Peptides against a protein of PDB entry 3V4L. Designs and how they scored, part 146

Target 1, 386 residues: chain A of PDB entry 3V4L
Amino acid sequence: GQPLAKDKVALLIGNMSYWEHPKLKAPLVDVYELTNLLRQLDFKVVSLLDLTEYEMCNAVDEFLLLLDKGVYGLLYYAGHGYENFGNSFMVPVDAPNPYRSENCLCVQNILKLMQEKETGLNVFLLDMCRKRNDYDDTIPILDALKVTANIVFGYATCQGAEAFEIQHSGLANGIFMKFLKDRLLEDKKITVLLDEVAEDMGKCHLTKGRQALEIRSSLSEKRALTDPVQGAPCSAEALVRNLQWAKAHELPESMCLKFQCGVHIQLGFAAEFSNVMIIYTSIVHKPPEIIMCDAYVTDFPLDLDIDPKHANKGTPEETGSYLVSKDLPKHCLYTRLSSLQKLKEHLIFTVCLSYQYSGLEDTVEEKQEVNVGKPLIAKLDMHRGL

## One batch from the design tools (peptide; made by RFdiffusion4, then SolubleMPNN)

Design b2_p17_5_s4 (from b2_p17_5, 9 letters changed)
Fold by OpenDDE base, seed 3:
Structure b2_p17_5_s4 (fold): chain B 386 residues (1-386), chain A 17 residues (1-17)
Amino acid sequence: as target 1 above (386 residues)
Amino acid sequence: ERTVIKLDEDTELVSMN
């Protein structure tokens, strides 16, 4: 019979906004495109952008809580990285310059922990450079991996080589994701699928002699990303996993705010990633005596580090949201919250209505506080260890 | 310096290093 997955869980991390290192662009689109494809494959996907070391550790720990016997685990990473002594290191956005193994997440350590969960399949897709870090001579003493015969690595590049992004008209995609996305939905053994992606990359004149996919596999079974999930969750652990994932993807309900002047505002929410939410405001009713009015969002929790200059934009694109703009209502003011993993408390903010009456030169303001609880990834309480 | 390879007027390859 076709292999069954007990469940399918993916953690996707895209690091771009490095503090001490060159900024990347590709991880934004690559994480988004891969998220949409893996959702079509019935994966429970957690998608996270721009994580610190602490936030990456917590994201991995939460991912490991979703893993159990016969679960398919997929880890995708796009960002800066290096390879020392056959160990792959993912570089957090807060990593110092130069970074060391102590500032980075070792993929083989994550693999060890996944093997302890008795997972059905472990897939690592690493869209990063694989150059040696000459500033770190530390030999990681890794415990010997178990012989589980269920491991697949897809490296975007060869050992000691660079991975590239294709930048076009201000957007960028990783070369690996450019080819992976065209094959990812195919009902093929994951190693066969990745071999076809390697062939497609090898035929491209842009990548030939610059970047080549490396596949490392111990996978002894015919397992595919298309393998169906085993039916209704029979275990308490499977129910907990489903609830935890659902909690991490629950948006706030849309709200209708009524101001004293008689203006009505629709407040709406959209998810771009598990840690990135767009707030949008629209005027749904305006008295005729009010000639102009705008509804701004302000007074966000300080932990979110929201620059007011990037809030309340007339388009999603002006907030830095290029991916979900088609799914958003038009004629709103848009604010992108890109760091929901930092939220320790409820998301409380102010909706400020600024308006003008016909024949008065002065603008009037009315304010309402809004509490939307913990949106998306903030429901996992990733900070409870402090 | 990051490796940058101009492919055409509007397209470049940029190293993720």
Scores: peptide ipSAE 0.513, ipTM 0.930, DockQ to the pose 0.782
Fold by OpenDDE base, seed 5:
Structure b2_p17_5_s4 (fold): chain B 386 residues (1-386), chain A 17 residues (1-17)
Amino acid sequence: as target 1 above (386 residues)
Amino acid sequence: ERTVIKLDEDTELVSMN
C-alpha cells in the first residue's frame, strides 16, 4: 500500500538580519514559498525569521516535541553557516564575529534527537554555505548516530563550497530554493525528487561549477512528501500535537472599535510568518462633522522592540511586508510585528484616534487599549523553558 | 570578502557566506 504519515510537521528557519554579519535577502522569500508549498502537502508548518541562539534552541526543542513514531518531520534552515570536520553549524542572528561552535546550532546534534523519535521520515534541508570556519578549531565529539533508514539530507552546496542567492531588481531567492520549489509537489520518493533538483541545478549555467546539491540518505523505504496523513487523530499525542500547532497559528479575531465621537475603526491581523504579524487599521465609519481622522497603533510591549518610525505605514511594503501585501485590505495603516517570539505577556497596545471637527482648529484624541492575548508563536511561551 | 558575481545590469549572485 502507499505509505501513510501519522502526521506531517515542518520547522522552517530563515536568518537574514544578522547583527555582526552580512545581511541576507533570500531567506525571506524562500521560507515563505516553502511554507506555502508544505501547507499544500498537508504539513503543519512553523515558519520563523531572524532567531537568536536561544530562540533557535527553543524552536528546535518545540519541533522535536511534535515528532513521534511514524510522523514526518522536515527541518529547513536558510542563513549563514559553516562546516568543520563533517559537522554543520547554523549561525543565529546574534552570533558574534567571528562565530564559533558554542554560538551555533550543530545539525548533527539535532539529527541525533530526531532519530530518537522513531519518525516515519526525517528531511533536513540546509540552505547555507559549507566552508570551513578557520576561527573555530573545536572538534566536536559527537555520539554515533543510530542506524536509521528514514533520514534524508539536502545540502544546498558541496562540502567546502558556498551557497548563493540570486538577486534581481531588489528580490532574492536562494539557488537551492529556485529549483526545489518547481519539484517539491511531485509524487516521488524524496531522494528521487532531490536527485532531479540536483540535475536541474547541474544544467543551469549560473550554478554549474559554483554550487551543487549534495544528497545524503539512509532512506530504504519509498517515502514522499506527498504521502497522505493517516485520518482523524486517534491518539492523545496526536490531539496534543494538533492543539499545539493550532495555538501557534491562531490569529486574533478582527475587532470593530467604537469611539465616543462616533468614529468606527476596524482592527485586523494577518500572519506573514509564525513570528511575524501585520496589524492593520481602517476607518469604517466617520460622522460628517469630522473632517479628518487617523487611527494609530502605539504603546506596544517593550519586548517587541517596535520603532514607532516603522509603525502606522500607508502601505504593507513600507513596513517590509512584500509577500502578503496582495492579501491585505487596501487603504489601511499597517504595522509589522517581526519578533513575536520575544513576547512574554499578552499583546496589549493602544489604538489612538486623532480627529478634527469642522470649524474647530484643535485636534482631538481618543484612546482605547486593546488586549489580543498571545498571537501566533507567542502562545508557545518559547521563553518558559527555564 | 563576500563573493559577488554580476550576471547582467540588474542581476547578481551573492554568496551566503
Scores: peptide ipSAE 0.507, ipTM 0.929, DockQ to the pose 0.815
Fold by OpenDDE base, seed 2:
Structure b2_p17_5_s4 (fold): chain B 386 residues (1-386), chain A 17 residues (1-17)
Amino acid sequence: as target 1 above (386 residues)
Amino acid sequence: ERTVIKLDEDTELVSMN
């Protein structure tokens, strides 16, 4: 019979805004495109941008809580990275310069923990460089991995080589994701799918002799990303997993705010990633005696590190949101919250209405405080230890 | 130094290293 997945879970991490290292651009688009494709494949996707070491550890721990016997687990990482002695290290955004193994997440340690969950399939897609780190002489003493015939690694590049991003007109895509996205929905064994992606990269004049996909697999069964999820959650564990994922992806409901002057504001929310939300405001009713009015958001929690200069933009693109702009209402003011994992408390902020009456020169202000609870990933309390 | 390869006037390959 066709193999069945008990469930399908993916963690996607894109690190680009490094503190002490060169900034990347590709992880933004690549995590977003891969998220949309894996959702079409019935994966429960957690998508996270710009994580610190502590936040990456917590994201992996929460991902491991979603794994169980016969579940398909997929980890994608795009960012800085290195390979020492066949061990892959993902570099957090707060990593020092130079970074060492003690500042980084070892993928083989994550694999060990996934093997303890008795997963049905383990897929690692590593969109990072595989050069040796000459500043890290640490020989990782890894415990012996269990012999499981269900592991697939797709490395964006060969051992000791670089991975590249294509930059054009201010946007960038990773070379690996450029070819992977064209085949990811195919009903093929995952190793066959990745081999076809490797052939496509090898035929491209841009990548030939610069970057080549490496596949490492122990996969003995015909498993595909298209394999159907076993029907309705019959186990308590499957119900808990579904609730935990749903909790991490719950948006605030849209609100209609009514001001004393008779202006009505629509406040809406959109998810770009599991830790990135767009707030948008629009004037839905204005009395005719009010000639001008603007509704802006302010007084955000300090933990979110929101620069007011980047808030209340006339377009989603001016906030750095190029990906979800087509699905957003037009004629709003937009604010991007890019660090929801840092939120310790409820998201409380102020909506301020500035307006002018016909025949009065002075502007009037009204304010309303809004509490939307813990949106998206903030419900998982990734900071429980700080 | 980060490896940068110009492909055309508006397109470049940039190393993720």
Scores: peptide ipSAE 0.510, ipTM 0.929, DockQ to the pose 0.795
Fold by OpenDDE base, seed 4:
Structure b2_p17_5_s4 (fold): chain B 386 residues (1-386), chain A 17 residues (1-17)
Amino acid sequence: as target 1 above (386 residues)
Amino acid sequence: ERTVIKLDEDTELVSMN
């Protein structure tokens, strides 16, 4: 019979906004596109952008809590990285220059922890460079992996080589994701699917002699990303996993705010990623005596590091949101919260209404405080040190 | 140094290194 997954869980990390390293662009689009594809494959997807070392560790720990016997686990990483002695290191955004293994996450350590969960399949998709880091002479003593015969690595590039992003008209995609996305939905053994992606990359004039996919696998069974999830979650662990994932993806409900002047504002929320939310405001009712009226959001928690210069924009794109802009209502003011993992408390902010009456020169302001609880990934309390 | 390869006027390959 076709193999069954007990469940399917994916963690996608895209690091771009490095503090001490060159900024990347591709991880934004690549994490978003892969999230949408894996959701079509019935994966529970956590998608995170721009994580510090501490936040990456916590994201991996939360991902490991979603893993159990016979669960399919997929880890995707796009960002800076290196390979020393056959060990792959993912570089956090706060990594020093030069970075070392002590500042980075070792993929083989994550694999060991996944094997302890008795997972049905472990897939690693690593969209990073695999050059040796000559500033790190540490030889990681990794514990021996168990013989589980359920492991697949897809490396965007060969050992000792660079991975590339294709930059066009201000957007970028990783070369690996460009080819992977065209085949990811195919009902094939995952190693066969990746081999076909490698052939497609090898035929492309852009990638030929520059970047080639490497597949490393120990996979004894015909397992595919298309493998159906076993029926209704009957175990307590499956119910906990479903609840944990659902909490991490719960948006605040849209609100209708009513001001004393008779203006009504619609406040809405959209998820771009598990740690990135867009707030939008629109005027839904205005008395005729009010000639000008703007509704802006202010007084965010300091932990979110919101620059007021990028808040309350007339378009989603002006906030840095290019991916979900088509699905947002028009004629709003938009604010992008890109660091929801940093939120320790409830998301409390102020909606300020600025308006002018006909025949009065002075602007009037009314304010309402809004508490939306912990949105998206902020419900996991990733800042509580394990 | 980051490898940059111009493909055309509007398209470049940029190393993720």
Scores: peptide ipSAE 0.504, ipTM 0.928, DockQ to the pose 0.810

Design b2_p17_6_s1 (from b2_p17_6, 6 letters changed)
Fold by OpenDDE base, seed 1:
Structure b2_p17_6_s1 (fold): chain B 386 residues (1-386), chain A 17 residues (1-17)
Amino acid sequence: as target 1 above (386 residues)
Amino acid sequence: EKFKLVSTDGETVETYE
């Protein structure tokens, strides 16, 4: 019969806004597009942008809690990285310059922990450079891996080489994701799918002789990303996994706020990523005596590092939200919360209504505090170790 | 359209016209 997955879980990390390193662009698009494709494949996907070392560790720990016997686990990473002695290191956004293994996440350590979960399939998609870091002379002492015969690495590039992105005026994928996305939905053994991606990437004249996909696999079974999930969750562990994933994707409910002046505001929420939410406000009712009326969101928790200059924009794109703008209502004010993983408390903020009456020159303000609890990834308490 | 090929380590930047 066709192989069954007990469940399918993916963690996607895209690091681009480095503190001490060159900024990237492709990870934004790559994580978003891959999230949508993996969701079509019935994966439970956690998608995270711009994680610190601590936040990456916690994201991996939460991902490992979703893994169990016969579960398919997929880890995708796009960002800075290096390879020393056959060990792959993912570089967090807060990594110093130069970075070392002590500042980075070792993929082989994550693999060890995934093997302890008795997973049905372990897929690593590493969209990072594989050059040696000459500033790190540490030889990782890794414990012997179990012989699980269920591991697949798709490296965006060969050992000692760079992975590339195309930067233009618009949104673009990295070279790896550009070719991967076209085949990801195919009902093929994952190693066969990646081999076809390698052939397609090999036709790219820009990266020919510079970037080549490497497949490393011990996969002895015909496993595909298209393999159906086993029917209704019958185990307590499967229920916990479903609840944990659902918590990481629970948006606040849309609210209708009523002000004393008789203005009604719709407050809505949209997920761009598991740690990125758009808040939008719209005037749904305005008394005719009010000539001008705007609804601003303010007074966010300091942990979110919200610049007021980037809040309350007339378009999603002005907030830096280019991907979900088509799915958002029009004629709102938009605010992008890009660091929900940093939220330690409930998301409490102020909705400020600024308005003017006909025949009065003075602007009037009314304020309402809104508590939306812990949205999206903030429900996972990624900070519990501080 | 001008584009850049940029490595994901930021070490290589090539500009194309």
Scores: peptide ipSAE 0.502, ipTM 0.943, DockQ to the pose 0.921
Fold by OpenDDE base, seed 5:
Structure b2_p17_6_s1 (fold): chain B 386 residues (1-386), chain A 17 residues (1-17)
Amino acid sequence: as target 1 above (386 residues)
Amino acid sequence: EKFKLVSTDGETVETYE
């Protein structure tokens, strides 16, 4: 019969905004495009941008809690990385310069933990450089991996080589994702799909002799990303997994705020990623005696590090939100919360209405506090691993 | 349109017209 997945779970990490290293651009679009494709494949997708070492560890731990016997696990990483002695290291955004293995996440350690979950398939898609780090002389003594015959690595490049992105008109895509996205929905064994992606990449004149896809697999079964999920969750563990994933993807409900002056504000929420949310406000009713009226969001929790200069923009693009702007309501003020993983408490903020009456010179302000609980990834309490 | 090929380590930057 066709193989069945007990469930399908993906963790996608895109690191771009490095503190001590060159900033990247491709991971933004690549994580977003891959998220949308994997959702069409019935994956439960956690998508995270710009994680610290601690946040990456917690994201991996939460991903491992979603894994169980016969579950398909996919890890995608786009960012800085290196390979020493056949071990792949993902570099967090807070990694020092130079970084070492103690500052980084070893992919083979994650694979070991995935094998302990008795997963049906383990797929790693690593969109990073595979150069040796000469500042890290550590030979990691990894425990011997189990022979599970269900492992697939797609490396964006060869050992000792660079991975590339194409930047145009302010956007960028990784070379690997550029070709992967065109085939990802095909009903093929994952190793056959990746081999076709390798052939397509091999025709790219820009990266010829610089970047080539490497496939490492021990996959004995014909498993595909298109393999259907086994029917309704019958086990307590499957119900817990579904609830845990749903918590990490629950948006706050849209609110209609009513001010004393008779102005009504619509407050709405959109997910760009599991840790990135857009708040938008619009004036839905204004009394005729009010000539000017603006609704600002302010007083965010300090843990979110929200610069007021980047809040309350007239377009999503001015917040750095280029991907979801087409799906957002028009004629709002937009605020992008890009670090929801840092939120320890409930998301409480103020909606400030500034307005002027006809024939009065003075601006009047009214304020309402809004509590939306813990949105998206903030429900996982990634900081509570103490 | 001008495009750039950039390595994910930032060491290689090529500009194409």
Scores: peptide ipSAE 0.409, ipTM 0.919, DockQ to the pose 0.844
Fold by OpenDDE base, seed 2:
Structure b2_p17_6_s1 (fold): chain B 386 residues (1-386), chain A 17 residues (1-17)
Amino acid sequence: as target 1 above (386 residues)
Amino acid sequence: EKFKLVSTDGETVETYE
């Protein structure tokens, strides 16, 4: 019969804003586009940008809680990385320069933990360099992996080589994602799909002789990313998994704020990623005697590190939100919260209305406090133990 | 259009015109 997945779960991590290392650009677009494609394939997707070591460990732990017997698990990583002795290391944004194995996440350790869950398929897509780190002489003593015959690695490059991105004035994919996205929805065995991506990448003149896709697989069955999810969740564990994922993707409800002057503001929320949310404000009613009226958001929790100079922009793009701008209402003020994983408490902030009456020179202000609870990934308490 | 090819470790940077 056609293989069935008990469920399908993906963790996508894109690290770009490194503290002590060169900044990247492609992981933003790559994580976003891959998220949308995997959602069309009925994956439960957690998408995270710019994680510290501690936040990456917690993201992996929460991902492992979504895994169970016969579940398809997919891990995608885009960022800095290295390979020592056949072990792949993902570099967090807070990693020192130089970084070592103790500052990084070993992918083969994650694979060991996934094998303990008796998963139906384990897919790793590693969009990172595979050069040796000469500052790390640590030989990882890994326990022997189980022979599960269900593992697929898609490496963006071959051993000892670099992976590349194209940087220009606009948004661009990394070289791997540029070709992967065109094939990802095909109803093919995952190793056959990746082999076609490797052939397409091999035609790229920019990276010819510098980057080549490597496929490492033990997959003995015809499994595809298109394989249907087994019907209604029949187990208590499947219900818990569905609730846990839904909890991490719940947006605050849109609200209408009424001010004493008779101005009404709509406050709305949009998810860009599991840890990135756009807040937008719009004037939905204004008395005719009010000639100027603006609605600002301020007084965010300190844990979010929100710079006021980047808040309350006239376009989503001015906040750095280039990907979801088409789906947002027009004629708002926009604020991007890019670090929801750091939120220890409820998201409480102030909406400040500044306005002027016809024939008065002075501006008037009214303020309302808003509590939206824990939005998106902030419900998972990824900061537990800090 | 001017673009750069950049490695994801930042060690290789090539500029194209």
Scores: peptide ipSAE 0.493, ipTM 0.941, DockQ to the pose 0.904
Fold by OpenDDE base, seed 3:
Structure b2_p17_6_s1 (fold): chain B 386 residues (1-386), chain A 17 residues (1-17)
Amino acid sequence: as target 1 above (386 residues)
Amino acid sequence: EKFKLVSTDGETVETYE
């Protein structure tokens, strides 16, 4: 019969906004498109952009809590990276220049921890360069991996080679994701699927002889990403896993705010990623004596590092939200919260209504404080150790 | 349309017209 997964869980990390390293663009689109594809495959997906070392460690720890016996685990990473002595290192956005293994996450260490969970399948998709870091001669003494025969690595490039992205005026994938996305939904053994992706990537004239997909597998069984999840969660652990994932994806409910002047505002929320939320405001009722009014959001928690210059935009695109803009209501003011992982407390902010009466030159302001609790990934309390 | 091919380590940047 077809293998069954006890559950399917994915962690997707896209690092772009490096502090001390060149900025990337493709991880935004790559994580978003892969998230949507893996959701169609019944994966529980946590999607995170621009993580520090500490935030990446916490994301991996939370991912490992979702893993158990017979669960399929998928880790995708797009960003800066290197490979020393057959160990792959993912580079956080706060990594120093030069970075070392002590500033980075070792994928083989994550694999060890996944093997302790007795997972049904471990898939690593690593969209990073695999050059040696000559500034770090540290050989990680990793404990010997167990022989689990359920491991698949898809490396975007060969050992010692670069992985590439295409940067233009619009949105584009990395070279690996460009070909992976076209095959990902196929009901094939994961190693066969990746081999077809390797053949398709090999036709790319831009990267021919520079980037080639490497497949490293010990997978002895015919397992696919399409393998059905075993029915209703019967175990307490499966219920806990489902609840934990659901918490990380719960949006605040839309609110109707009523101001003293008689203006009514709709406040809405949309998820772009597990750590990225769009807030939007719209005027749903205005008294006729009020000629102009706008509803601004302000006074965000300092931990979110919200620049007011990028808040309250007339389009989602002006906030840097290019992916979910079609699913958002029109004629709003939009604000993008891109660092929800940094939120230690409830998301409390102010809705400020600025308005003008007919025949008065002066603008009037009314303010309401809004508490929306912990949205999305902020429910996992990734900062409980600080 | 002008585009760049950029390595994900930032070491290689190629511009195409």
Scores: peptide ipSAE 0.520, ipTM 0.945, DockQ to the pose 0.901

